# Peptides against a protein of PDB entry 7RZF: the designs that were tried, part 4

Target 1, 358 residues: chain A of PDB entry 7RZF
Amino acid sequence: PFQEEHLKQLYKIVPIKDIRNLYVTFPIPDLQKYYKSNPGHYLGHLIGHEGPGSLLSELKSKGWVNTLVGGQKEGARGFMFFIINVDLTEEGLLHVEDIILHMFQYIQKLRAEGPQEWVFQECKDLNAVAFRFKDKERPRGYTSKIAGILHYYPLEEVLTAEYLLEEFRPDLIEMVLDKLRPENVRVAIVSKSFEGKTDRTEEWYGTQYKQEAIPDEVIKKWQNADLNGKFKLPTKNEFIPTNFEILPLEKEATPYPALIKDTAMSKLWFKQDDKFFLPKACLNFEFFSPFAYVDPLHCNMAYLYLELLKDSLNEYAYAAELAGLSYDLQNTIYGMYLSVKGYNDKQPILLKKIIEKM
Target 2, 358 residues: chain A of PDB entry 7RZF as posed
Amino acid sequence: PFQEEHLKQLYKIVPIKDIRNLYVTFPIPDLQKYYKSNPGHYLGHLIGHEGPGSLLSELKSKGWVNTLVGGQKEGARGFMFFIINVDLTEEGLLHVEDIILHMFQYIQKLRAEGPQEWVFQELKDLNAVAFRFKDKERPRGYTSKIAGILHYYPLEEVLTAEYLLEEFRPDLIEMVLDKLRPENVRVAIVSKSFEGKTDRTEEWYGTQYKQEAIPDEVIKKWQNADLNGKFKLPTKNEFIPTNFEILPLEKEATPYPALIKDTAMSKLWFKQDDKFFLPKANLNFEFFSPFAYVDPLHSNMAYLYLELLKDSLNEYAYAAELAGLSYDLQNTIYGMYLSVKGYNDKQPILLKKIIEKM

## One batch from the design tools (peptide; made by RFdiffusion4, then SolubleMPNN)

Design b1_p8_3_s3 (from b1_p8_3, 6 letters changed)
Fold by OpenDDE base, seed 2:
Structure b1_p8_3_s3 (fold): chain B 358 residues (1-358), chain A 8 residues (1-8)
Amino acid sequence: as target 1 above (358 residues)
Amino acid sequence: SRGSFVLG
C-alpha cells in the first residue's frame, strides 16, 4: 500500500510516441470480494460516461480532452487503483490543473446525488446483455483467462462473475467515492513537451520522468471543488434491449431481399436472417432528393446538413453504443443514406430519435 | 468510456 509520502505526487513522463495523456490515479482498497456489487464499475460507468452533462462532455467543450476512460485497475495484492485517464489536446496540456478540478467537481456531484439504484440496474442489465451475446472466445485464451480468475471467484460463478451484478451496495459506492479525494491522488502527465526537463530514468524501460510534489495550494483548490452546474447524471438509457425473442423463420423466407412494399414514394425490401439467429437487425434507408447533387452549393448544403444532424444526434450516440445499437449517416449523389444496426428491440426508438432530428 | 487499465 502507498504511504502518505507516495500520495499527492505529480509525474511528468516523456513518451516514445507523440501522445499527450493525463492519468489521475487513486489508491483504493481491494474490491475483489465485492464483485457482486462492483462499486468500481458503477463509478467507472458514471465518470467515464460520454453523454450530456458528463465529465468528458464538459472537457471536450473546452477543447482540452478528446477521450476519457474511468475505472478500476488491479494493483498489487490487496490493493487496487481507480484511474481517470484522458487524451489531452495541445490546449488541454496547458490546463491540467483545471481538468483535474473538473474531475473533482464531477466527483463532488456524484457525492451530492448519492448512489442511484437505477444506475446500478442499468449496469446490471448492460452486463447481462454483454454476457448473453458475448462472442465465442478462442479456447486457449479463454482457458488461460478462466484459470487466472479461478483465484478470485468460486468455481460455480467463474464464468459469470465478471458480468453478473447482484447486489446494490450504496455503502460500498460511497466508500470508494470517499477515496477519490485530492489528498489521495497520484497524477501522471505524459507528453513529449517534457523532453529535456526530466531528472530521472525508469530502470526497466529507460523512460525519462520527473517527480514533483503537488503544491498544497493546488491540493486545496481541488479539495474545495464546488458543484459545477454543467455536470449532471446521465439520463436512463432507453436503448437497452429487454426483448431477445427470435422470430421463427418464415416458410416463404427467401435467401435474398424481397420487395414487400412498393409505392410511388417508397420501396421496402425485407430479408429474414437465416444464418445467425440473433435478436439483431439492420435497417438501411436511402433517401433520394433531386437537389442533393444538382450543383456545388446544394452538395455543400447537403453535407452541412448531415454534419449538423450528426452533431445533434451525438447525445444519443453513446447511450445507443452502450446498448449495442449504432447508426450511420452518409451523403450520396442522390441524397443520403441512413443505417441503424444492432439489437432489434430498441431500434424503433433510435430511429424515431433520428427522424425527429431530421 | 469505462475500461480496465493496463499500465504497460
Scores: peptide ipSAE 0.035, ipTM 0.717, DockQ to the pose 0.154
Fold by OpenDDE base, seed 3:
Structure b1_p8_3_s3 (fold): chain B 358 residues (1-358), chain A 8 residues (1-8)
Amino acid sequence: as target 1 above (358 residues)
Amino acid sequence: SRGSFVLG
C-alpha cells in the first residue's frame, strides 16, 4: 500500500503527444478474490456512465471534458487502483480542481444512493451477453491470456471468470467506495502546457514531470463535496437483449436480399443470415426526399436536422451501445440513411425511439 | 465508459 507520503500528490506530466488528460487515482485493495461480485466493475460502470445525470454528461456540459473512463487497474501484488481518467479540453485544463470536485460529488451521490442490485443485474446481464457472443479470439492470444488468468482463477472458472458475475455484494461495493476519498487521491495532469515547468525526469521513459503536494485546503474542499442535484443514477437499460432465439433458415432463403414488400411508398428487402447464425440483425432504411438536395439551403437544413436528431438521441446511444446495439444516421443526396445494428431483440425499441425523435 | 486499465 502507498504510504501517506504517496497520497494527496499532484503530478504534472509533459506528454510527447499533444494530449490533455487527467488521471484521478485511488489505491484500493486487491479485488481479484472478489471476481464473482467484481465491485470495481460496478463502480466503473456507474462512474464511467455516459447517460443523463452521469459524471461525464455534467463535465461535458461544462465544456471541460470530452471523454471519461472509470475503472479498476491492476497494481503490484496486493493492491489495485481505481482510476477516473478524463480527456480535458483546453478550458478543462483550467478547471481541474472543479472537475475533481464533481468527481467527488458523483461519488458522494453513489454513497447516498447505496448499492443497487438492479445495476449489478444489468452488469451481470451485459457481461453474460458479451461472453456468450464474444468473437473467436485468435488461439495464440487466447491461450496466452488464459495462461495468465490461471494464476488468478480456478481452472473450472478460467473461461468465464472475467465475464460471469454471480454475487451481489453491496458490502464490497461500499468498501471500495470508501477508498474513493480525497485523502486517498493521486492526481496526474498530462499536458504540454507543463513544458519547461518540470523538475524531474522519469527514469524509464524520460518523461518530464513535477510532483507537488495537493494543498490541504483543496483536499478539504473535495472532502466537503456536497450532493450535486445534476447527478442521477442511470435509468434501467431497456436495450439489454433477453431473447437470443435464432430462427431456422427459410426453405426459400436466397443468398441475396429478396424484395418482400413493394408498395408505392416503400420497398422492403430481406436476407436471412445464412452464415453467422447470431441473434443479430441489420436494419437499413433509405429515405428519399425530393427536397433533400434541391439547393444549398435544403442541404444545410437536412444536415442540421440530422445533427439535431443525433443530439436528441444521445440519451439512448450509450445505453444501446452497452447492450450491443448501434445506430447510424447519414445524409444522402436523395435524403437520409438510417441503420440500426446489433442484437435483434431490442432493435424495435431503439428504432421506435429514433422514429419518435424524427 | 467503464474500463479496466491494463498497464501497457
Scores: peptide ipSAE 0.045, ipTM 0.746, DockQ to the pose 0.179
Fold by OpenDDE base, seed 5:
Structure b1_p8_3_s3 (fold): chain B 358 residues (1-358), chain A 8 residues (1-8)
Amino acid sequence: as target 1 above (358 residues)
Amino acid sequence: SRGSFVLG
């Protein structure tokens, strides 16, 4: 672990590229031995969540942050890091202290709610799905990866260790969460705005930076982070597939989409998968409207409609993505295009959500 | 999103 002198430090770093990033880093114990419970993954899932009531959702609503990543990182032997990384807007660069306050407010919310077994179960299920349907990796890359993993896991578990969650350990979640405190923080701000304001150069890459102690007043402010009513735990992910049955090929399966429904208002084509044999489907809908592109006004209205619709569906987008579902909405010269793709089991749920917002 | 950071 870092000594006290290495904690509560702020680094102002000049990048080569025009980027604005904030890294909030916490030293944590080595969690490698706890791979069956993976408490760092649990916390990364919640802190990095993008749904309603998430840290990112609130920071985006403020106009301060574009993206957020939360998770664990390997350190030197015997310790790890937990890192919250955000992409800053220009406005966000002016509100770094407040952004970090919000991070601690969210962490405080996690403390208040305590470890949730259902969240762990979702992580377990998501990982199981990812493992089951993992694409074939290139042998060379895979063997090298496995060789590295053999240092950390029993041989019999090496293939599954990264994915298989087996044990809900609320004690370990709380242990890691207890390390996510202001007194245990290292902050790095990356921005070109610090050019000419640095006094140190990193020895390996020549990166210019300034190191400062975070004022005790600021640390205290973060320590006193209250509960923010905007923060909520995620709702259960309704899109996680549970049925992976692959239906047998129909006797009359065609190599091209067959017209299976023809009405005055709709045509439906269907093609069964005869190549991949995955429990996945693609639903494609084309909507025709005589008004979509009749004039510039209608065209712009149709565009705005889809933008608003996409915005209204944003609450489901992340949960769907985590579960291996996606949707796409596009304007066409004839009207609108909708696509729903991914695991077939929960596609009807996502489709229903989309239609309800239309 | 959740992520594992690799220190390059």
Scores: peptide ipSAE 0.044, ipTM 0.741, DockQ to the pose 0.167; fails the geometry check
Fold by OpenDDE base, seed 1:
Structure b1_p8_3_s3 (fold): chain B 358 residues (1-358), chain A 8 residues (1-8)
Amino acid sequence: as target 1 above (358 residues)
Amino acid sequence: SRGSFVLG
């Protein structure tokens, strides 16, 4: 366990690659025994969320952060870490204190709202989907992995323990959340801008770094993080599949798409899956417009339209992705192409959202 | 995103 002397420290690290990263790390208890509730997964899901009202959404809106990852990491025996990692913009590198303030404001929001059983249920459902449709791992690698985890899980649970959430434990969520405090923080900033400004070298990789104590005034600012009204819990993910029924292969199923509808305004081709037998579908739409590429102005307008449409759909993109749905929008010389892919069950919902924004 | 951190 980190002693008090290892807390409230700032590390300025020079990378080999031209990267800008911020790591905000919290020592937490070993949560391995709580795998059935996985409170670190719950918090990582929320802190790492990318939807409206999320930490990432706010930090992106300010131009400070490109990506965010939140979650637990294994440590040495008897403890773990909770880490919030962000990819920094050049501007974000100048606002690290404010970025971390926003992190603590979001954490404070989570404290104020308390543990949500519906969020746990979504995590459970997402994990169940991921487990059910997990690709076959290479046998040798899988066996080695299973052998390793047998030390931690009963044999009867070892195949499912990483994915199956069984117990909602709000007490454990609160316990972990209570460790996510400024007095328990370790900050690392990774940037080439620290080149020539370091005074230490890491023994294993020769990484140059500087260690500094975080000023008490800064810690106090983070401790006094208020509720920021821009932060909200995510809405329920409407795209999580619940029906995985595979329809029987039709007797007249063709190896190629068959024309099943032919009208003046539309043609529809259909091919049933005869190979994979997954509860997934691919919907492809080609829209034809005589105006799409008639001149450079119309071409640019069509391009801008799709960019705006994509931007307007960003609120759904992350939730859809988590649920195993994706969409693609492209300009074509004849008009526009739309593709919706993934689990069949909630594709109509995503398609409706797209159409409503068009 | 949710990630497992591998400290390389």
Scores: peptide ipSAE 0.039, ipTM 0.736, DockQ to the pose 0.161; fails the geometry check

Design b1_p8_4_s1 (from b1_p8_4, 7 letters changed)
Fold by OpenDDE base, seed 2:
Structure b1_p8_4_s1 (fold): chain B 358 residues (1-358), chain A 8 residues (1-8)
Amino acid sequence: as target 1 above (358 residues)
Amino acid sequence: MKGSFVIE
């Protein structure tokens, strides 16, 4: 386990690839025995959230960060880490202290709101869906994985333990959240901009780095992180499927799409799934406009329209993706193409939101 | 995004 001397450290690392990354790492207790509640997964879900009022949303709005991942990571036996990792922009590389301040502001928001049972329930439901409809893995890889996890879980639970949440444990969430403090932080910044500014070399890979103590004044700034009013908990994910009914194959099911509606304004083709028998659907829409490709101006306007539409839908994209829904929007020479795919139960909700933004 | 951090 890390001692006090190993905390509040900054590592400046020179990568081989042209990448800019920030790793904010906190030592945490071994949470393996708490797999049924998985408090680290709860916190990772919120800290790594991409919706409005999320940490990522704010950092993106400032132009500092492209992507964010938060979660627990296995350490050595008897301890774990909680890591917040961001992909930095060039500008973000200049604002690392402020980025970390925002992380602590978000963490402070989580403390102020306290553990939310509904968030746990969403995580439980998402994981249950992921387990129930898990794709077949290659036997060799699967067997090796199972053999590894048999060291951590009872034999009876080995298949379910990574997925099925059973217990809401607000006490454990608070316990982990209490470890996410500036006094416990280890920071690594990865950038080529540190080339020629390092004084150490890693023994195994020859990675050049510099280690510095984080100044006490910076630690104090992070400790005094206030509530940032831009941060809010996510709204409930309305895209999580609850109905998994598979309708029987129709007696007259055709091997190809059948035309089931033909009007002056619309044609509809339908094909029932006769192969996979999953509670999923693919909805494909082609919209026709005589103006979409009439001249270069209209073509560019149609393009810009779709880019703006995509941007306006970003607020739903993450929540839909988490729930196993996806959409795609494309320009065509005839107009516009829309595809909605995933669990059929909540596709109408996503489709409605898309159409309302159009 | 929830990802398993493989720090390579």
Scores: peptide ipSAE 0.017, ipTM 0.557, DockQ to the pose 0.173
Fold by OpenDDE base, seed 4:
Structure b1_p8_4_s1 (fold): chain B 358 residues (1-358), chain A 8 residues (1-8)
Amino acid sequence: as target 1 above (358 residues)
Amino acid sequence: MKGSFVIE
């Protein structure tokens, strides 16, 4: 495990690729034995959330960060890491201290709110869905994976251990959250902008880097991170499926889509799933407008409309995606295409939200 | 998102 001298360190790393990344790393206890509660997953879910009031939303609004990933990572035996990784913009590279301050403000928000059982339940439900409807993997890869994870889990649980949450452990969530402090931080900034400014070379890959202590004043600023009123816990994910009923095949089920409604304004084609028997659907909508492609102005207006619509739907996109729903919006020469895919149970909710934004 | 960190 890292000793005190290994904490509060900043690494400036020169990548081979033109990338800008920030890694904020915290040593944490080995959580492997707590796989049934998975407190690191709980925190990763919240810290890595992309909805309104999330860390990412705020950092994006400032133009500093493109993507954010949070979660536990395996270390050596007896310890793990919690890592927050962000893809930095050029502007974000200049504001790393402030980005990390926002991370600690969000972490402080999590402390203030305390562990939420409903969030755990959502994680549990999502993981249960993922397990239940897991796609078939290639046997060779699957067996190799299972053989590997047998080192970590009981034989009877080896298939479920990565997915099924069983225990809400607020104590463990708090324990991990208590490790996410400025005094325990290791920061790595990856950017080509450090080329020629490094003093060390990594032995194995020849990676150029500089190591420096984070100034005590900076640590203190992060320790004094106040509550930022922009940070909020996510709302409940309304897209999590709860009904997985598979309707019986109709006797007259056709191998191709059948026209089930034909009107002057609409045609509806339907095909029942006769192959996969999953509680999933694909809804495809073609909207026709004589104005969509009449001239360059109308084409551009139609394009801008869809871009604005997509932007307006971003608030739902992440929650829908987590729940196994997706949508697609495209311009066509005839108008607009909308697709909604995934678990059929909550598709009407997503569809309604899309239509309300249209 | 949960991601695997590959430091390349």
Scores: peptide ipSAE 0.017, ipTM 0.558, DockQ to the pose 0.144; fails the geometry check
Fold by OpenDDE base, seed 3:
Structure b1_p8_4_s1 (fold): chain B 358 residues (1-358), chain A 8 residues (1-8)
Amino acid sequence: as target 1 above (358 residues)
Amino acid sequence: MKGSFVIE
């Protein structure tokens, strides 16, 4: 277990690769026994959220962070870590204290809002979908994984334990959230900018690093993190599928797309899934415009239009992705291409949003 | 997302 002397420490680490990363680590209790509620997953889902009002959204808006990952990580037996990891911009490397302040502001927002059963339910539903429609893994890897997790889960639950949530435990969420405090923090900054500024070498890999105590004034700043009005809980994910009905294969199903509609303005091809039998679809739209490629100006306008459209759709992209939906927008010499893929149940919702932004 | 923290 980390003693008090191991807390409130800053590590400056020299990487081999040219990377800039920040790791904000909190020692937490072993949550393995709470796998049915998985409070660390709940917090990781919110802290690692990429939608409007998220921690990442704000840090990106400042130009400090490219990506963010939040979640629990196994430690040694009997303890875990909660880690917030960010990919830093060059500017973000100069604002690490402020980045961490924003992390604590978001954590404070989570404390103020309290545990949300609807968020747990979304996590439960997402995980249930992921379990139900899990792809086949390579047998060797899968068997090895299962053999490993048999040490942690009952035999009857070994296949489901990593996925299926059963119990909403607000008490455990609050317990973990109470460990996410400045007095319990370990910070690691990974950057080549620390080359020649280190005084220690790691024994196993020869990694150069410097260890410093985080100043008490900085800890106090983080302890006094207020509510930042830019932080909001995510909205409900409307893209989570609820209908998984697989329609029977049509008697006249063709192995190739059949033309099912032909009009002056549109042609529609359809192919039923005859192989996978998944509640998924691929919707592909080719839009034709005589103006799309008529001259360099129109080409650039068409490009700019799609970039603006993509930007306007960013608010839905993450929620759709979490729910197993994706879209793609591309310029073509004839106009534009739109693809919508994933679970068919909520594709109309995503498609409608795309069309409304067009 | 549950990133496997592979510190590469």
Scores: peptide ipSAE 0.017, ipTM 0.547, DockQ to the pose 0.129
Fold by OpenDDE base, seed 5:
Structure b1_p8_4_s1 (fold): chain B 358 residues (1-358), chain A 8 residues (1-8)
Amino acid sequence: as target 1 above (358 residues)
Amino acid sequence: MKGSFVIE
């Protein structure tokens, strides 16, 4: 475990690749024994959320960050880390202090709202779906993984322990949140811009870095992080499937899509799944417009329209993805293509939202 | 990146 002298440190690291990353790391207690409640996953879900009012959404709006990952990471025996990792823009590299301030503002928002049982329930449901419909893995890799995790979980639970949540533990969520404080922070900035500005070399990989203490004034600024009104908890994920019924195969099921509707304005083909028997569907729509590709202007306008449409749908994209739904929008020489894929239960909801934005 | 994981 890190001592006080190892906290409030800034590492400026020179990468081999041209990358810009920020790692904000907090030492936390070993949460392995709490796998049934998984408070680190709860916090990772919220801190790493990409929806409206999320940390990432705000940092992206500033042009400072491209991607964000939040979660627990294993340390040595008896302790873990909670890490917030962001991919920095060039502008973001100049605003690292402000980025971290926003992180603490979001964490402060989580403290102010307190643990939410509905969020835990969503995590539980998502993980249950992921477990139930888990894809087949290569036996060798899977067996090796299972053998490894047998050290951490009871034999009876080894298959379920990484997925199935059982207990809402607000006390443990608060306990972890209490560790996510500026006084406990370790910051690493990874950028080639530090080349020639380092004074240390890492022993194993020869990575050049500089270590410096974070100024007390900066720590104090982060400690005084107020509530930022732009930060909100996510809305309930309406895309989480609840119905997994598999309809019986139709007696006249064809190996190919059958034309089930033919009108002057539309044709509809349908094929029932006769192979996988999963509660999933693929909806594919091709829209035809004689104007889509008539000249360069119309082609560019159609492109811009789709980009704007995609942008307008970003608010749903992440929630849909978490729930195992996806959509794709593409320009074609004939018009536009839309695909909606995933669990069939909530596809109509996603499709409706797409059509309402169109 | 490998170095950053070791420094953590």
Scores: peptide ipSAE 0.014, ipTM 0.485, DockQ to the pose 0.062

